Peptides against a protein of PDB entry 3JWR. Designs and how they scored, part 54

Target 1, 323 residues: chain A of PDB entry 3JWR
Amino acid sequence: TRELQSLAAAVVPSAQTLKITDFSFSDFELSDLETALCTIRMFTDLNLVQNFQMKHEVLCRWILSVKKNYRKNVAYHNWRHAFNTAQCMFAALKAGKIQNKLTDLEILALLIAALSHDLDHRGVNNSYIQRSEHPLAQLYCHSIMEHHHFDQCLMILNSPGNQILSGLSIEEYKTTLKIIKQAILATDLALYIKRRGEFFELIRKNQFNLEDPHQKELFLAMLMTACDLSAITKPWPIQQRIAELVATEFFDQGDRERKELNIEPTDLMNREKKNKIPSMQVGFIDAICLQLYEALTHVSEDCFPLLDGCRKNRQKWQALAEQ
Target 2, 298 residues: chain A of PDB entry 3JWR as posed
Amino acid sequence: TRELQSLAAAVVPSAQTLKITDFSFSDFELSDLETALCTIRMFTDLNLVQNFQMKHEVLCRWILSVKKNYRKNVAYHNWRHAFNTAQCMFAALKAGKIQNKLTDLEILALLIAALSHDLDHRGVNNSYIQRSEHPLAQLYCHSIMEHHHFDQCLMILNSPGNQILSGLSIEEYKTTLKIIKQAILATDLALYIKRRGEFFELIRKNQFNLEDPHQKELFLAMLMTACDLSAITKPWPIQQRIAELVATEFWEQGDQVGFIDFVCTQLYEALTHVSEDCFPLLDGCRKNRQKWQALAEQ

## One batch from the design tools (peptide)

Design b1_p18_2_s3 (made by RFdiffusion4, then SolubleMPNN; from b1_p18_2, 10 letters changed)
Fold by OpenDDE base, seed 3:
Structure b1_p18_2_s3 (fold): chain B 323 residues (1-323), chain A 18 residues (1-18)
Amino acid sequence: as target 1 above (323 residues)
Amino acid sequence: SDYEAVLKFLKELLEADE
């Protein structure tokens, strides 16, 4: 395609030029091509291209395929969300110095997972899928969409001309897929809530050890969530804009719940309760976000900007809630 | 009370996604 030709022929700017190492990164001003260039840079600077012998054209095609398999009519859970998740992962690995704590296969898996974790997202949550009796709900009992996302990821990885993992041994390939699956499934917030206590306790007791395979897997899950939710850490103008996208998507779901399921949406999904967004954001930060970024910062102090951003945005939302 | 309602909502939402 012309798009592939353009991407493959383009000079990829440095990570510094692209600012993709910054936790404060914004993609708002970037074209789709530029987001793809950023993604190439992430793979390159993490040594994934070299270490796993990725062909440039194949990587370019894969990136474009991943992008194409996000829906354009979804307000938030689209390519830009996946891209921002991956960028946060990249920043956490580089600026946050987590790269030094992980294997190359784990890094490879995380980056692929971050980009792929919401593939073919429909703009509705698992509850909606379940309640609508969607065919996917018959295939999977829990984490319905996350299973679907992984299935889509696997499909793309095995598609002709998209096989960025072809340079891996069979064992490396299996390991990578296992980690990708675990990472994508971990983005189900229900699973996060279920598992986070173990992670926080290990941190609190100073017993956290990445050399333990179980704790490693747990950490990767927490890191994925931290990147997935990283919009909450962004500078206030960025946070506010992203929150509007999230609200738009939630309201769209609420509208569908009314129309298709004949149910009254919950406050978060109810456009008539837009005035509750600030207080709900505070609640979300307190219940879900703060402790995670605190724990992550304990693993690597260089991840502090995520925690700091989260705290600052809590203050901003609280101020709005009090108006 | 508003905060508690938000927390309850969030928890219910997350549980429903299981």
Scores: peptide ipSAE 0.021, ipTM 0.600, DockQ to the pose 0.518
Fold by OpenDDE base, seed 4:
Structure b1_p18_2_s3 (fold): chain B 323 residues (1-323), chain A 18 residues (1-18)
Amino acid sequence: as target 1 above (323 residues)
Amino acid sequence: SDYEAVLKFLKELLEADE
């Protein structure tokens, strides 16, 4: 395609030029082509292209395939969300120095997972999918959408001309897919809630050890969630804009719940209760986000900007809630 | 408290997603 030709022929700017190492990064001003270029740079600077002998054209095609398998009519869970998740992962790995704690296969898996974790998202949560009796709800009982996201990821990775993992041995390939699956499934917040206590306890007791395979898996799950929720850490103007996108999508779901399912939506998804957004954001930060970024910062102090951003945004939301 | 109400709401929402 013309898009592939353009991408493959383009000079990829440095990470410094693209500012993709910054935790404060915003994609708002970037074209789709520029987001693809950023993605190429992430793979390159993480040494993934070199270490796993990725062909440039194949990588370009894969990126474009991932992008096209996000829906354009979804307010928040679209390519830009996936891209921002991956950028946060990149920043955490590079600026946050988590790269030094992980294997190349783990890094490869995390980056692929970050980009792929919401593939073909429909702008509704698992509860809606289940209650609407969607065909996907017949296939999976829990983490319905996350299983679907992984299925889409696997489909793309195995599509002709998109096989960025072709340079891996069989064992490396299996390991990578296992980690990708676990990472994508970990983005189900229900699973995060179930598992985070173990992680926080290990940190609190100073017993956290990445050399333990179970703890490694747990950490990768927490890291994925931290990147998935990273909008809450962004500079306030960026945070506000993203919060609007999230609210739009949630309200759209609420409207559909009323119309299609004949149910009253929860406050979070109720357009009529938009005045509660600031207080709900404070509650979300306190209940879900703060401890995670505190724990992540404990693992790597260079991730502090994420925690600091989260704290600053809590103050901003609290101020709005008091008005 | 408002916080407790929000927390309860979030937990219920997340449980529904299981």
Scores: peptide ipSAE 0.020, ipTM 0.593, DockQ to the pose 0.462
Fold by OpenDDE base, seed 1:
Structure b1_p18_2_s3 (fold): chain B 323 residues (1-323), chain A 18 residues (1-18)
Amino acid sequence: as target 1 above (323 residues)
Amino acid sequence: SDYEAVLKFLKELLEADE
């Protein structure tokens, strides 16, 4: 395609030029092509292209395929969300110094997972899918959408001309897919809530050890969530804009819940309760975000900007809630 | 409270995925 030709022929700017190592990164000013270029740079600077012998054209095609399989009519859970999740992962790995704590396969898996974790998202949560009796709800009992996301990821990875993992041994391939699956499934916030206590306890007791395979898996899950929620850490103008996108999508779901399911939406998804967004954001930060970024910062102090950003945004939301 | 609303949502999410 013309798009592929353009991408494959383009000079890929440095990570410094693209500012993709910054935790404060914003994609708002970037074209779709530029987001793809950023993605190429992430793979390159993480040594994934070289170490796993990725062909440039194949990588380009894969990126475009991933992007294409996000819906444009979804306000938040679109390519830009996936891209920003991956960028946060990249920043955490590089600037946050987590790269040195992980294997190349883990890094490969995390980056692929970050980009793929919401593939074909429909702008509705698992609860809606279940209540609407969607066919996907018949296939999966838990983490319905996350299973679907992984299925889409697997489909793309195995599509002709998109096989970025073709340079891996069979064992490496299996390991990578396992980690990808685990990472994508970990983005189910319900699973995060279920598992985070173990992680926090390990940190609190100074018993956290990445050499333990179980703890490694747990950490990767927490890291995925930290990147998935990283909008909450962004500079206030960025955070506020993203929060509006999230609210838009939630309100769209709420509207559909009223129309299609004949139910009253929760406050979070109720368009008529827009004025409650600030206080709900404070609640979300306190209940979900702060402790996670504190724990992550404990693992790697260089991740502090995420925690600091989260704290600053809490203050901003609190101020709005008090008006 | 709005905080409670968030918690309720998260609880519902958890229950739906269990």
Scores: peptide ipSAE 0.020, ipTM 0.629, DockQ to the pose 0.838; fails the geometry check
Fold by OpenDDE base, seed 5:
Structure b1_p18_2_s3 (fold): chain B 323 residues (1-323), chain A 18 residues (1-18)
Amino acid sequence: as target 1 above (323 residues)
Amino acid sequence: SDYEAVLKFLKELLEADE
């Protein structure tokens, strides 16, 4: 395609020029082509292209395929969300110095997972899918959408001309897919809530050890969640804009819940309760976000900007809630 | 802070995935 030709022939700017190492990064001003160029830079600077012998054209095609398989009519869970998740992962690996703690296969898997973790998202959560008796709800019992996202990821990875993992040995391939699956499934917030206590306790007791395979898996799950939720850490103007996108999508679900399921939506998804957004954001930060970024900062102190951003945004939301 | 809406959302999410 013309798009592929343009991308493959383009000069890829440095990570510094693209600012993709910054935790404060925003994609608002970037074109789709520029987001693809940023993605190429992430793979290159993490040495994934060289170490796993990726062909440039194949990588370009894969990126465009991933982007194409996000829906344009979804307010928040679209390509830009996946791209921002991957950018936060890249920043955490580089600026946060987590790269030094992981293997190349783990890094490869995490980046693919970050870009792929919400593929074909429909703008509704697992609860809606379950209650609407969607065919996917019959196929999977738990983490319905995350299983679907992984299935889409596999489909793309195995599509002709998109096989970025063709340079891997069979053992490396199996390991990579296992980690990708675990990472995508970990983005289910229900699983995060279930598992986070173990992670926090290990940190509290100074027993956390990345050389332990179980603890490594746990850490990768927590890191994925930290990147997935990273909008809450962004500078206030960016945070507000993203919060509006999230609210739009949630309200759209709430409207569908009334029309299609004949139920009253929760306050979080109720358009009539828009005035409660600030207090709900404070609640979300306290219940879900703060401890995670505190723990992550404990693992790597260079991740402090994420924690600091989260704390600052809590203060801003609290001030609005008091008005 | 009002945690009620967040807790309700989380509960619903957890119940759907059980």
Scores: peptide ipSAE 0.020, ipTM 0.630, DockQ to the pose 0.886

Design b1_p18_2_s4 (made by RFdiffusion4, then SolubleMPNN; from b1_p18_2, 10 letters changed)
Fold by OpenDDE base, seed 3:
Structure b1_p18_2_s4 (fold): chain B 323 residues (1-323), chain A 18 residues (1-18)
Amino acid sequence: as target 1 above (323 residues)
Amino acid sequence: SEKERVEKLLQELLEADE
């Protein structure tokens, strides 16, 4: 395709030029091509291209395939969300110095997972899928969409010309897929809530050890969530804009819930409750976000900008809630 | 409290997602 030719022939700017190591990164000004270039740079600078012998054209095709398999009519859970999740992962690995704590396979898996974690998202949550009796709800009992996302990820990885993992041994391939699956499934916030207590307790007791396979898996899950929710850490103008996208998607779901399911949406999904967004954001930060970024910062102090951003945005939302 | 309300709301959504 013309798009592939353009991408494959393009000079990939440095990570510094692209600012993809910054926790304050914004994609708002980037074209789709530029987001793809950024993604190439992430793979390159993490030594994934070299270590796993990725062909440039195959990587380019894979990136474009992933991008194509996000829906354009979804306000938030689209390619840009996946891209931003991956960028946060990249920043956490590089600027946050988490790279040195992980294996190359884990890094590979995390980056693929970050880019793929919401593939074919429909702009509705698992609750809607379940209540609408969607065919996917018949296949999976829990984490319905996350299983679907992984299935989509696997489909793309195995598609002709997209096999970026072809340089891996069978064992490496299996390991990588396992980690990808676990990472994507971990983005189910229900699983995060279920598991986070163990992580926080390990940190609190100073018993956290990445050499333990179980704790490693737990950490990867927490890191995925931290990146997935990283919009809450962005500079205030960026946070506000992203929050609007999230609200738009949630309200669209609420509208569909009324129309298609004949139910009254929750406040979070209720367009009529727009005035509650600031207070809900404060509650979300307190209930979900703060402790995660605190714990992550304990693992690596260089991740502090995420925590700091979250705290600052809490203050901003609180101020709005008090108006 | 607002926190409690949000937590409850999130929990309801999450339970449905399970």
Scores: peptide ipSAE 0.016, ipTM 0.602, DockQ to the pose 0.685
Fold by OpenDDE base, seed 1:
Structure b1_p18_2_s4 (fold): chain B 323 residues (1-323), chain A 18 residues (1-18)
Amino acid sequence: as target 1 above (323 residues)
Amino acid sequence: SEKERVEKLLQELLEADE
């Protein structure tokens, strides 16, 4: 396609030029082409292209395929969300110094997972899928959409001309796919809630050890969540705008719940409860976000900007909630 | 290919996790 030709022929700017190492990064000003260029740079600077012998054209095609498999009519869970998740992962790996703690295969898997973790998202959560009796709900009992996302990820990775993992040995390939699966599934917040206590306890007791395979897996899951939720850490103007996108999508779901399921949506999904957004954001930060970024900062102090951003946004949301 | 076979196996494992 012309898009592929344009991407493959384009000069890829440095990470410094693209500012993709910054935790404060915003994609709002970027074209789709520029987001793809950023993605190429992430793979390159993480040494993934060289170490796993990726062909440039194949990588370009894969990126475009991933982007294409996000829906354009979804307000938040679209390519830009996946891209921002991956960018946060990149920043955490580089600026946050997490790269030094992981294997090349883990890094490869995390980046692919971040980009792929919401593939074909439909703008509705697992609860809606279940209650609507969607066919996907018949295939999977738990983490319905996350299983679907992983399935889509596999489909793309195995598609002709998109096989960015062709340079891996069979064992490396198996390991990578396993980690991708675990990482994508970990983005189900229900699983995060279930598992985070173990992680926090290990940190609190100073018993956290990445040399332990179980703890490594746990950490990768927590890191995925930290990147997935990273909008909450962004500078306030960015945070507000993203929160509006999230609210739009949630309200769209709520409208569908009323129309299609004949139920009253929860406050989070209720358009008429827009005034509750600030207080709900404070609650979300306190219940879900703060401890995670605190723990991550204990693993690597260079991840502090995520925690600091989260704290600052809590103050901003709290101020709005008091008005 | 062997990789395709592995992907199929992983897909089956995914389905088993339902």
Scores: peptide ipSAE 0.029, ipTM 0.678, DockQ to the pose 0.022
Fold by OpenDDE base, seed 5:
Structure b1_p18_2_s4 (fold): chain B 323 residues (1-323), chain A 18 residues (1-18)
Amino acid sequence: as target 1 above (323 residues)
Amino acid sequence: SEKERVEKLLQELLEADE
C-alpha cells in the first residue's frame, strides 16, 4: 500500500527527537505516520529488530496492521491509547531502567502486548458485553475482552507479511506468546485487584525477587497495568484532556445501557453525574493507582516521575472536588 | 508450520480456561 511504502521509506527520528523516553510524553500533536515512526524507534532502540532479525518492511506492515485493527469511532480505547501504553512501557524500560531487569524475550513480549492489549475494543467494558449477551460472552466467562484482544493479536501476527516473530526459534516463539497472553490478560483490572496484594506484600517484606519465575510473572502483570493506567500520571493538562476522552466513552456506554439494556448506569457511566468526575478520580487514584506506582518506584527508583505525576494529579482533582 | 501449531494450541488453551 501507499501508506506502507511511505512508512518503510521514511527516516526514523531518534528517540530524543521524538521524546518517547519521557514519562511526560503526549501524542496529541503527532500524526498517524509519526506514531508509527515512534513505534519503529521503540523496537529498534530496545534492540528487538537486531536480536530477533526482524525485516523492516514486515515490522512496518505489522505496525500498520495493529493500528488498522483499532476502531476509529471509539473515544478512548483506540490506537492512540495503545500507542501511549507502549510509549510508557518504553519509557519505563529506558528511563525507568527496567530494561536491565528483564530478558529480551520479556521486553519483546511486553512491547507487542502493550500495542495489542486493546485490539478491536468496542468502547464498552466486560460487564456490558456480558449483560448484552454478546457472542463473545459465550466464548469466555472472565476477562472477555482481553481474550478477544489476544485473539486479534495472534491473528495479526499470523497474517501474511506481518510475521515479525518469524526469526525466533520455536522455543523463543512459545515463550514470547505465553508472556504476551499473560500480559494482555493482566490488563483486566479485576485480575489486577486480585493479584496486587501479593506484589505489595512482597515489596513490604523486602522479599521481592525477580529471579523467582512466579514473582517475575507477577511483576510483568503489574508493569502492564502501570503502563495501561499511565494517563493518570501525565502532566495536568494532558491528564485532564485524556480524562475527558475516558468520560466520553464511559458516558456513551451509559447511554447505550439506558437505551439498549433499560438499566440505570453507574455514576461512572452516567452523563448526568459528570459533576462527580473529580471525586471519582480521587477515589480511583487512592484505590487503584497510588500503591501501584509506589511499588513500581520501589523496584526502580527511576520510575518516580510516574508516582510524582499521580500525586500531583490527585491534588488537582481534589481541588476540583472541593468546589 | 510448527509456529502455527503452537498458536492454535495456545488459542485452544485460552478457550479451555473459560
Scores: peptide ipSAE 0.027, ipTM 0.659, DockQ to the pose 0.022; fails the geometry check
Fold by OpenDDE base, seed 4:
Structure b1_p18_2_s4 (fold): chain B 323 residues (1-323), chain A 18 residues (1-18)
Amino acid sequence: as target 1 above (323 residues)
Amino acid sequence: SEKERVEKLLQELLEADE
C-alpha cells in the first residue's frame, strides 16, 4: 500500500528528536505516520530489530496492521492509547532503566503487548460485553476483551508479511508468546486488583526478587498496568485532555447501557454526574494508581517521574473537587 | 509451520482456560 511504502521509505528520527524517552511525552501533535515512526524507533533502540533480525518492511507492515485493527470510532481505547502505552513502556525501559532488569525476550514481548493490548476495543468494558450477551461473552467468561485482544494480536503476528517474530527460535517464540499473553491479560484491571497485594507486600518487605520466575511474571503484569494507566501521570494539560477522552467513552457506554440494557449507569459512566469527575479521579488515583507507581519507583528509582506526575495530578483533581 | 502450531496450541489453551 501507499501507506506502507511511505512508512518503509521514511527516515526514522532519533528517540531524542521524537522525545519518546520522556515520561511527559504527548502524541497530540503527532500524525499517524509519526506515531508509526516512533514505534519503529522504539523497536530499534531497544535492540529488538537487530537482535531478532526483523526485516524493516515486515516491521512497518506489522505496525500498520496493529494500528489498522484499532477502531477509529472509539474515543479513548484506540491506536493512540495503545501507542501511548507502548511509549510509556519504552520510557520506563530506557529512562526508567528497567531495560537492565529484563531479558530481550521480555522486552520484545512487553512492547508487542503494549501496542496490542487493546486491539479491536469496542469502547465498552467487560461488564457491558457480558450483560449485552455479545458473542465474545460466549467465547470467554472472564477478561473477555483481553482474551480477544490477545487473539487479535496472534492473528496479526501470523498474517503474511507481518511475522516480526520469524527470526526467533521455536523456544524464543514460545516464550515470547507466553509473555505477550500474560501481559495483555494483565491489563484487566480486575486481575491487577487481585494480584497487586502480593507485589506491594514483596516490595514492603524488601523481598522482591526479579530472579524469581513468579515474581518476574508479577512484575511484568504490574509494569503493563503502570503503562496502561500512565495517562494519570502526564503533565496536567495532557492529563485533562485524556481524562476528557476517557469520560467521553465512559459516558457513551452509559448512554448505551440506558438505551440497550435499560439500566442506570454507574456514576463513572453517567454523563449526568459529570461534576463528580474530579472526586472520582482522586478516588481512582488513591485506590489504584499511587501504590502502583510507588512500588514501581521502589523497583527502579528512575521511574519517579511517573509517581511524581500522579501525585501532581491528584493535587490538581483534588483542587477541582473542592470547588 | 511449527510456529503456527505453537500459536494454535496457545490459542487452544487460552480457550480452555475459560
Scores: peptide ipSAE 0.028, ipTM 0.678, DockQ to the pose 0.083; fails the geometry check

